Peptides against a protein of PDB entry 4XPM. Designs and how they scored, part 22

Target 1, 160 residues: chain A of PDB entry 4XPM
Amino acid sequence: VMLHSKNVKGFLENTLKPYDLHSVDFKTSSLQSSMIITATNGGILSYATSNNDVPKNSINEINSVNNLKMMSLLIKDKWSEDENDTEEQHSNSCYPVEIDSFKTKIYTYEMEDLHTCVAQIPNSDLLLLFIAEGSFPYGLLVIKIERAMRELTDLFGYKL
Target 2, 67 residues: chain B of PDB entry 4XPM
Amino acid sequence: DIKGTIAFDTHGNVIESTGVGSQRIEDIGDLSKVTLDAEGFAQVQGDSLLVHLYKRNDITLAVYTSA

## One batch from the design tools (peptide; made by RFdiffusion4, then SolubleMPNN)

Design b1_p10_4_s2 (from b1_p10_4, 6 letters changed)
Fold by OpenDDE base, seed 1:
Structure b1_p10_4_s2 (fold): chain B 160 residues (1-160), chain C 67 residues (1-67), chain A 10 residues (1-10)
Amino acid sequence: as target 1 above (160 residues)
Amino acid sequence: as target 2 above (67 residues)
Amino acid sequence: LFDEILSEFL
């Protein structure tokens, strides 16, 4: 079964949901954005955002989308540099993970006051990118994106 | 009895924090060095609080209690 | 109780 554009969009929208720990009084904010971008150029293939209070086709919406494009490009560039840097791959901001025998890495990046994490979808030309508020803890963000990638097996090995 | 919690990963990054744990994130450095028993448990006395440590599958949970 | 809390992350 192949993932269609609508299915991917819906998946990303679901990742926006806050994490709620039931055993203790802990609940996060929603993710600000969730995106699938190209590892080559940082182009956005699909995205979801929790800030949907802005009217469609408004100047504010356009600016918001442009901001996402900018962040996507910046994070892609950082990721590309780190993938070519052995020291960065062994830094505390890099989490090597294995999913279904495929190896990938999760990187955490502080982008201004936002907490972000990005990971290459295994053996693909695609990156999964989460953007959260600064109150969202990095350890949980890493767990969240790892679990999300496990649901994207249809995109494993995807080449542009 | 529980005054707060901190859960953190092997990189020392926070997974969750509640109560007094949210104000004691700096404890992670010391807590990560505590020797655990064979089942991944330990107790550490700190200030007026007792810290109960539980580690499983690379996740450490610290539970702060008064006793 | 503590095991229950941990189980939510595992």
Scores: peptide ipSAE 0.299, ipTM 0.938, DockQ to the pose 0.819
Fold by OpenDDE base, seed 3:
Structure b1_p10_4_s2 (fold): chain B 160 residues (1-160), chain C 67 residues (1-67), chain A 10 residues (1-10)
Amino acid sequence: as target 1 above (160 residues)
Amino acid sequence: as target 2 above (67 residues)
Amino acid sequence: LFDEILSEFL
């Protein structure tokens, strides 16, 4: 099944939903943003945000989108550096993972007051990026993005 | 009588925390060093709480109880 | 209880 642009957008929107445990009293906030960006230049191919209180096409919305563009570029740059740094790949912020025999890495980054994690979609020119509030635990964020990547097999090997 | 919980991964990053566990994130450093039995269980006496540890699939769960 | 809690995020 081909993953079309509309399907990708809907998928990313679903990742925004908070995690809610039933056995204990634990529930996270929604993700602030979820994006697929290019590993080459940090360009946003698709995104979803939980900020629905901003009027559509308003200046505030435009500024929010511009902020996402800036953040995606910064994270892409940091990711690129880490992919070429052995020490960073062995740091506590790097999670090597394997999905269906494809190897990739999940990185966690503190960006201002936000918790972020990014991972290269296996063998592709694409990165999956989650942005959450500082209250969102990194361990859970990593689990969340790993599970999300497992649902994006159609994008494995995608080259620009 | 669970007073709280902490779940954390092999990197020491929190997965979830509840109750008194939310105020005892600093315990992860020590809890990660505890030797577990063959079933992945251990108990550690804290200041006034008993910590029940359970590890499976690289996730450690700490449950705080009064006894 | 441990298995019940862990099963939610494992």
Scores: peptide ipSAE 0.305, ipTM 0.938, DockQ to the pose 0.868
Fold by OpenDDE base, seed 4:
Structure b1_p10_4_s2 (fold): chain B 160 residues (1-160), chain C 67 residues (1-67), chain A 10 residues (1-10)
Amino acid sequence: as target 1 above (160 residues)
Amino acid sequence: as target 2 above (67 residues)
Amino acid sequence: LFDEILSEFL
């Protein structure tokens, strides 16, 4: 099944949903944002946000989108630096993972009071990026993004 | 009775926490060093609480109960 | 209990 723009947007929107555990009294907040960005420039190809209380085409909406653009660029830059840093790749902030024989890495980054994680879609020029509140545990965030990437096999090997 | 829980990964990052576990995240450092048996289980006495540890597939679960 | 809780993450 080909991932069309509508399908990608809907997919990202679904990732915003909170994680609700049943065996213990634990439920997370929704993700603030979920994005697919380019690994080369940090450009946003698709995104979803949980805060939809901003009127369309308002100054506040523009500012929020601009903020996402800035965050995506900053995270892309940090990711790029870490991909070229052996020490950072061996830190506790880097999770090597394998999906269907494809290798990738998940990085966790603290951005001010937010918890973020980013991962290169295997063998592609694309990054998947989650932004959550500081109350969202990093370990769970990593699990969440790994499982999400497993649903994006159509994008594996995608080159710009 | 369970007083709380902490689940954490091999990097020491929290997956979930509940009850008293949410106030004892700093325990992860020591808990990660505990030697587990063949079934991935151990028990550790911590102050007035007993910690039940279970590890499977790179996830460690700590369950806090009364001693 | 342990398996029940862990199964949600595995």
Scores: peptide ipSAE 0.312, ipTM 0.939, DockQ to the pose 0.872
Fold by OpenDDE base, seed 5:
Structure b1_p10_4_s2 (fold): chain B 160 residues (1-160), chain C 67 residues (1-67), chain A 10 residues (1-10)
Amino acid sequence: as target 1 above (160 residues)
Amino acid sequence: as target 2 above (67 residues)
Amino acid sequence: LFDEILSEFL
């Protein structure tokens, strides 16, 4: 099944859903945002945001397009730096992963009080970016984004 | 009688936490250094709690129970 | 129990 632009939006919206464990009393909040951005400029190609109960016009209002643009650029820049830093690639913030023989890396970044993770879609010029509240565990966030990337095989190798 | 849980990955990052585990995230540092048996299991006596450790597929689960 | 819990996110 071909993943078209319209389908990408829906896919990202689905990633916003909270993670609910049934065996234990554990449930996350929804992701604040989920994005596909360019690795070159941090431009947003597609995004989804959840409803935020944070006061409007607050610095914590991540649902605004302007905030998303800023965060995407900041994260892209940090990602770019890390991709050129062998030490950062060996830090606890970097998860080398392999999906269907394609290698990529998942990075976790603290952005203000938010928990974020970003990963290059294998062999592509695209990054998948999750932004969550600080209560969202990084380890679970990494698992979530890895699983999400496995569903984006149509974007593997995508070049701008 | 489980008092709480912590699951964490090989980077020491939390995957989930419940109960008293949510208040003991700092334990991960020490728990990650515990030597597990061939089954990926260990028990560690804490202050007033017993910690049951189980590791599989690079995920460690700590279950806190009464000692 | 361990297997049940782990199966939720493995």
Scores: peptide ipSAE 0.303, ipTM 0.938, DockQ to the pose 0.825

Design b1_p10_4_s3 (from b1_p10_4, 5 letters changed)
Fold by OpenDDE base, seed 3:
Structure b1_p10_4_s3 (fold): chain B 160 residues (1-160), chain C 67 residues (1-67), chain A 10 residues (1-10)
Amino acid sequence: as target 1 above (160 residues)
Amino acid sequence: as target 2 above (67 residues)
Amino acid sequence: LFQEILDDFT
């Protein structure tokens, strides 16, 4: 089954949903943004954003397309550097993961006051990127992105 | 009676926190070093609270109780 | 209780 653009968009929108634990009184915020970008130049192929209390079309709106483009480029650059740095790959901000015999890495980055998480879709030229508020725990963010990647097998091996 | 909880991963990153656990994130460093039994459990006395530890699937849950 | 809580997010 091939993922179409509309299906990818809908998938990313679903990843925005918060965690809501039932055994304890704990709930996260929704993700601010969820994106698939190119590992080569940080271009956005698909994205989803959640509504916030920021006025629409404001320059300071974090969910603006221009802000997302800039953040994607910055994160792509840092990811590329870390992929070529053995020390960074063994830091507490790197999580090696194996999905159906494919190996990839999940990285967490503090961007301003936001918590971000990025991972290369296995054997592909694509990155999955989550952007959340600072209140969103990194540990839970990593779990979220791992589970999301397991549902994107159609994109495994995708080359530009 | 449960006073709070902290869940954290093998990297020490917080997954969730509730109650007094939200104010004791700094405990993760020490809690991560506690030796667990064969079932993944341990108890640690700290200050006025007893901490119950349970680790499973690379996640450690700390539950704070009065006793 | 411990297992139930962990199962909520695993």
Scores: peptide ipSAE 0.233, ipTM 0.742, DockQ to the pose 0.782
Fold by OpenDDE base, seed 4:
Formats: sequence, C-alpha cells, structure tokens
Structure b1_p10_4_s3 (fold): chain B 160 residues (1-160), chain C 67 residues (1-67), chain A 10 residues (1-10)
Amino acid sequence: as target 1 above (160 residues)
Amino acid sequence: as target 2 above (67 residues)
Amino acid sequence: LFQEILDDFT
C-alpha cells in the first residue's frame, strides 16, 4: 500500500505516543514532535506535534512552525556533518542499523534541553526526526525510531 | 524482592529506570563490563543489593534485589 | 517477569 501524504501525517501522529511499560512502573512523556524532513535542505515534508493540557513554554516553542523549521534545519546540518565524520559515526550518539538489508544510522542529539534523534530513511533523501523532552531516555528514542522506520518501507529509496 | 531496575543499550544510554535504579544510573559503566554467561545472564553482589543482569538483543536489564 | 520486561524492548 502506497503511503500518501495524509497517511504519513497520521503515521507521525501515532509515533507521538509514549512508551508505557506495563511490567515495570515506567512511562515516558509523549514526543513533542515527529517529522519527516529532506536530507538535502532540512525542509519539512510532514510533521506532527503533541497537544498538551498544561501550557508549557518549551512545548509551545516546539509546536511553532517557525521553531520546527529551525530545528529541522539545525538537525539536518548536524546530521550532514556527522555523516561526513567517521569519528562521529562511531560515537555513542550513533547507532548503525539494518532494516531488510538496507543500512542506515540513527543519531541522537541534545538540542537545548530536548532529546532528539534522527535517522535517514534507507536509501532515500528523507530523514525521520523525533523530538522529545529531556526526560525521554535516548535508548527508548532509538528503539522507537528504528521501529518506526520499519513501517516506512514505502519511502525507502525515495529521491527528491 | 525487586528494589529497582535499569535498562540500557550497548552505548550505555538509559532505556528505563525504576526504584533504586533511578538513583544508580552511574552503575551502568561498571555493569556494562560484567561478563555474561552463554544465556546472557550474570549476578553481581553490590553493597546491600544483588544485581541481576539480563542481556538480549543489545539491551541489558539490571534488576536490583535484596537477595 | 524478567523476560516480559526484556520483550518490551525487543
């Protein structure tokens, strides 16, 4: 089934859901934002943001379209730099993964007080980007984004 | 009796923590160096707690118990 | 219990 833009939006909205471990007393917050951006320019192709019952300045900033654009550009730039840096590709902030014989990398970045992770959709010009609060463990972000990418096979090989 | 837990990946990043584990994140450095058996299991005696280590698929779970 | 917890991550 081909992913349409509306389907992608819905998919990203679903990724916002927190982890809720039932075996232990542990639950994360929802992601603040989930985005698909271009690897070339950091342009936003699709995005989702969480709605909060309690106003938070940081969340309001992230939910701003302008802020999202800035974040996407900054992370794209950082990602591009790391992709051209062998040392960064072997740091604790880089997770090489393989999905159906396609290789990609997941990077984690601290952006202000937020936890972010980004990964190139395999063989594509697209990046998947998660933005979460600082309380969201990086380890879970990595797991989340890896699992999410496995559901985006329709975008594998997408070129601009 | 479980007093807490820590789950961490091969990079040492925390996945989850509960109970006393939340205050013992610094233990990850030492726990990551523990040699596991063929089943991915080890036990490490700490101060007043016993740590049970379970590793599978690059994720290590440390369970803190009294015994 | 332990396997259940680990399965949450795999």
Scores: peptide ipSAE 0.225, ipTM 0.740, DockQ to the pose 0.871
Fold by OpenDDE base, seed 1:
Structure b1_p10_4_s3 (fold): chain B 160 residues (1-160), chain C 67 residues (1-67), chain A 10 residues (1-10)
Amino acid sequence: as target 1 above (160 residues)
Amino acid sequence: as target 2 above (67 residues)
Amino acid sequence: LFQEILDDFT
């Protein structure tokens, strides 16, 4: 079964939800943004944002989308460089993971005051990208994105 | 008796912290070197606090208690 | 406690 654009959008919206650890009275903020982008050009195929207080088609919304495009491109570039750097692949900012026998890597990047996490959807031309506030622990971002990728098996092997 | 907690991954990155654990992130370096038993458990005495270590699924939880 | 935390993560 192939994922439709509408289904992907809804999925990304669901990833925005925070962690709520009631046992230790710890709760994160919601993700600022969640995106699927192309690994080749950093183009946004689908996205969701937690800040929905901006009117549609407003100048502020357009600026917000443009900001996402910029961040997407920057992170794609960093990711691409790291994928060609053995040392970066063995740093503490890189997490190798295996999902259903497919291997991929999760990278964490500090972007200004934001915490970001990106991973290639296994054997695909797509990247999953989470952007969170600086208060969101990197360790939880990694767990979150790994769990999310496990739900995107329909996109495994997707080529542009 | 719990005074705080720290959860961290195999890279030493903080997953969560509460209480006194939030002020003791530097302990991760030492805690990560502690030998755990077959069930992933250990106890370490540090200053006035006892640290209970639990590791499962590549996540280590340190629980700080007074005793 | 630890199990509860892990359950919240999963």
Scores: peptide ipSAE 0.238, ipTM 0.724, DockQ to the pose 0.653
Fold by OpenDDE base, seed 2:
Structure b1_p10_4_s3 (fold): chain B 160 residues (1-160), chain C 67 residues (1-67), chain A 10 residues (1-10)
Amino acid sequence: as target 1 above (160 residues)
Amino acid sequence: as target 2 above (67 residues)
Amino acid sequence: LFQEILDDFT
């Protein structure tokens, strides 16, 4: 089934949910944001946010969107630099992953007090980006984004 | 991907184990000594596996993934 | 626990 834009939005919204492990007393916060952006320009193609308490068409909403745009661009720039840096690709903040024989890398970035991770959708011009609070462990973010990536096979090889 | 897990308390008692973790209960001794960050997280590179540690209260969860 | 982790992704 083809993944349409509306389906992507819903998918991203689902990724916002926290880890809630009942076997142990461990639960994360929800992701603040989940985004698909272009690897070339950092443009947002789709996004979801857990903070839906902002009135639509308000200044606060505009600021929120602008913040996402800023974060997207900053992370895209960092990602681009790292993709051209052998040392960064071998750091503890880079996780090589193979999904259905397609190779990609997951990067984690500290953005102020936020924990972020980003990964190129295999062979595509797209990046999947998660933004979480500092309380969200990087390890879980990495696992989360890897699992999410496996559900985006329709976007593998997507070129702008 | 996840290869297994171990959950243990501050006394090293196994709360639960799954997958490869079930065969690596002896790792608890070393895992309990790992310094965690302010968020209660750490990553430890092992043999061919990466161990993700998450601690909240007195419970530590170790998640084994491929390196 | 393992199943709980997996369920978070389904």
Scores: peptide ipSAE 0.242, ipTM 0.698, DockQ to the pose 0.169

Design b1_p10_4_s4 (from b1_p10_4, 3 letters changed)
Fold by OpenDDE base, seed 4:
Structure b1_p10_4_s4 (fold): chain B 160 residues (1-160), chain C 67 residues (1-67), chain A 10 residues (1-10)
Amino acid sequence: as target 1 above (160 residues)
Amino acid sequence: as target 2 above (67 residues)
Amino acid sequence: LFDKILDDFI
């Protein structure tokens, strides 16, 4: 299975779906956004958003995309700083994980009232980024992004 | 009857919460320090509630019931 | 009960 541009977009759209626990009365909201960005510059390679109420090519859509660009850049910068900070890597906001013998880290960041989670796709120049409402628990967000990364093996080792 | 639940990870971050558990997130700090038995189970009396703790695969589940 | 709940997200 090869991940093409269209397939990546569809994949990210699927990650927007809320998490529903069946054994208890607990269901999250949908993710606000799901993105693949460059680790080098924070550029958006692909994205999906649950806010589809804005008409295409409208000023509001442009502003929304610009907001995503800003957030991606800010998160990339913070991620880069943390990757060079031993103390931050040992904080409760950093989750070392291993996927198919590849090591990576998952970071949780508060962005104003939003809960975000970012992880480097193993051995790649790419980051996977989830943006959720503040009501979305960080522990669950981490689980969600880890499981999502396991489906992106085609991007492991991808270099720009 | 279950009055609520909290599930949390080894970092103390919430995975899910329901019922009274949603109002007792601050309990995670103390609950994470509780010694569990060989099966990963413990019970803790707190206020008017009994907390049933179960840990598996680095996830701890706290179930709140009447004391 | 515990196993049932945990299995939802483990």
Scores: peptide ipSAE 0.278, ipTM 0.933, DockQ to the pose 0.877
Fold by OpenDDE base, seed 2:
Structure b1_p10_4_s4 (fold): chain B 160 residues (1-160), chain C 67 residues (1-67), chain A 10 residues (1-10)
Amino acid sequence: as target 1 above (160 residues)
Amino acid sequence: as target 2 above (67 residues)
Amino acid sequence: LFDKILDDFI
């Protein structure tokens, strides 16, 4: 099934769900945000947020969207820098992964008190970005985004 | 009885933690250096706790029990 | 127990 814009948003919304380990007493919070952004300009193509309690068209909603735009741009910039930095690519904040023979990298970034991770959708001009609370472990966040990316094969190779 | 757990990846980043494990994240540095047997298992005695280590598919699980 | 826990991740 081809991913349409509406399908993508629904997918991102699903990624917001907390991770619950049934074998032990461990459950995360929901992700704050999940986004697909452009690797070139950090523009948001699609996004989902767990904080939907803000009235639409309110100043608070606008501020939240603006905040997402800001974070998206900042993370894109860091990602771009790291993609050109061999040392950063070999740090503990970089996870090389292979999905269906396509290579990509997952980066973890601390954004104030938030835990974020970002990964280029394989061979594409797109980045998948998760934003979580500081209580969300990075190791689990990486696993989560890797698994999510495996479901976005329709976007592999997507060029702007 | 299990007092807690820590799961961590090859980068030393936490995957999950419970019980006393949540208070001993700093142990990951030392635990990551422990030599495991052919089954990916080891036991490390601590101060008052015994740590059972198991590694599979690049994930290490530490289970804390009474010594 | 170990296998059960790991199965949640893998």
Scores: peptide ipSAE 0.286, ipTM 0.934, DockQ to the pose 0.837; fails the geometry check
Fold by OpenDDE base, seed 1:
Structure b1_p10_4_s4 (fold): chain B 160 residues (1-160), chain C 67 residues (1-67), chain A 10 residues (1-10)
Amino acid sequence: as target 1 above (160 residues)
Amino acid sequence: as target 2 above (67 residues)
Amino acid sequence: LFDKILDDFI
């Protein structure tokens, strides 16, 4: 079964939800943004944002979308560079993971005061990208994106 | 009585922190070097706090209690 | 209690 655009959007929206640890007093903020972008050009195929207080088609919304496009492109560029750099792949900001026998990597990037995490959807031309506030721990962000990718098996092997 | 917690991964990155643990993130460096028993457990006494370490599935949990 | 905390993550 192929994921439809609406299904992908809904999925990304669900990833925005904060992590709530019930055993202790720990709860994160919502993710700022969650996106699926192309690994080749950094183009946004689908996205969700937690800041929905801005009226649609407003100048502020347009600026927000443009900001996402910029961040997406920057992160894609960093990812591309790291994928061609053996040392960066062995750095502390790179998490090699295996999902259903498919190998991929999760990268954490500090973008200004934001915490970001990006991973190639296994054997695909797509990247999953999470953007969170600086208060969101990197270790937890990595866990979130790994678990999210496990739910995107329909996109494994997707080529543009 | 738990005074705080820190959970961290094999890269030393924080997964969660609460209480006094949120102010002791720098402890991860030392805690990651502690030798655990066969069940992934250890106790480390430092300052006025006792740290209970639990490691399972590449996640280490440090629980701070009064010494 | 400690096991419960760990189980929330894994």
Scores: peptide ipSAE 0.263, ipTM 0.932, DockQ to the pose 0.786
Fold by OpenDDE base, seed 3:
Structure b1_p10_4_s4 (fold): chain B 160 residues (1-160), chain C 67 residues (1-67), chain A 10 residues (1-10)
Amino acid sequence: as target 1 above (160 residues)
Amino acid sequence: as target 2 above (67 residues)
Amino acid sequence: LFDKILDDFI
């Protein structure tokens, strides 16, 4: 089965939903943004964003396309640096993971007051990127993006 | 009676927290060093609260109770 | 209850 653009968009929109633990009183906020970007130049191939309490069309709105583009470039650059840095790969912010015999890494980055995590889709030129509020725990964010990647097997090995 | 919880991963990053656990994130450093039994369980007494530790699949859950 | 909590997020 091939993922089409509409399917990818819908998938990313679903990742925005908050996590709700039913056994105890714990619920997160929605993700602010979820994106698939190129590992080569940080270009956005697909994205989803949630509404926040920020005034619409304000310069400070994280959901603006321009802000997303800038953040994608910055995170791609940091990711590229870390992929070539042994020390960073062994830091507390790097999670090596294996999905169906494919190895990849999940990185957590604090961007301003936001919590972000990014991971290369295995053997591909693509990165999956989650952007959340600072109240979103990093440990849960990592679990969330790992589970999301497991559902993107159609993109494994994708080359531009 | 559960007063709160903290779940954290092997990197010491929070997964979830509730109740008094949300105010005791700093405990993760010490809790991560506690030796667990063969079933992944331990109990730690601290600051009038008893902490029940459960570790499975690289996730540690700390449950705070009064006793 | 403890097992239930673990099962919810593991």
Scores: peptide ipSAE 0.291, ipTM 0.934, DockQ to the pose 0.799

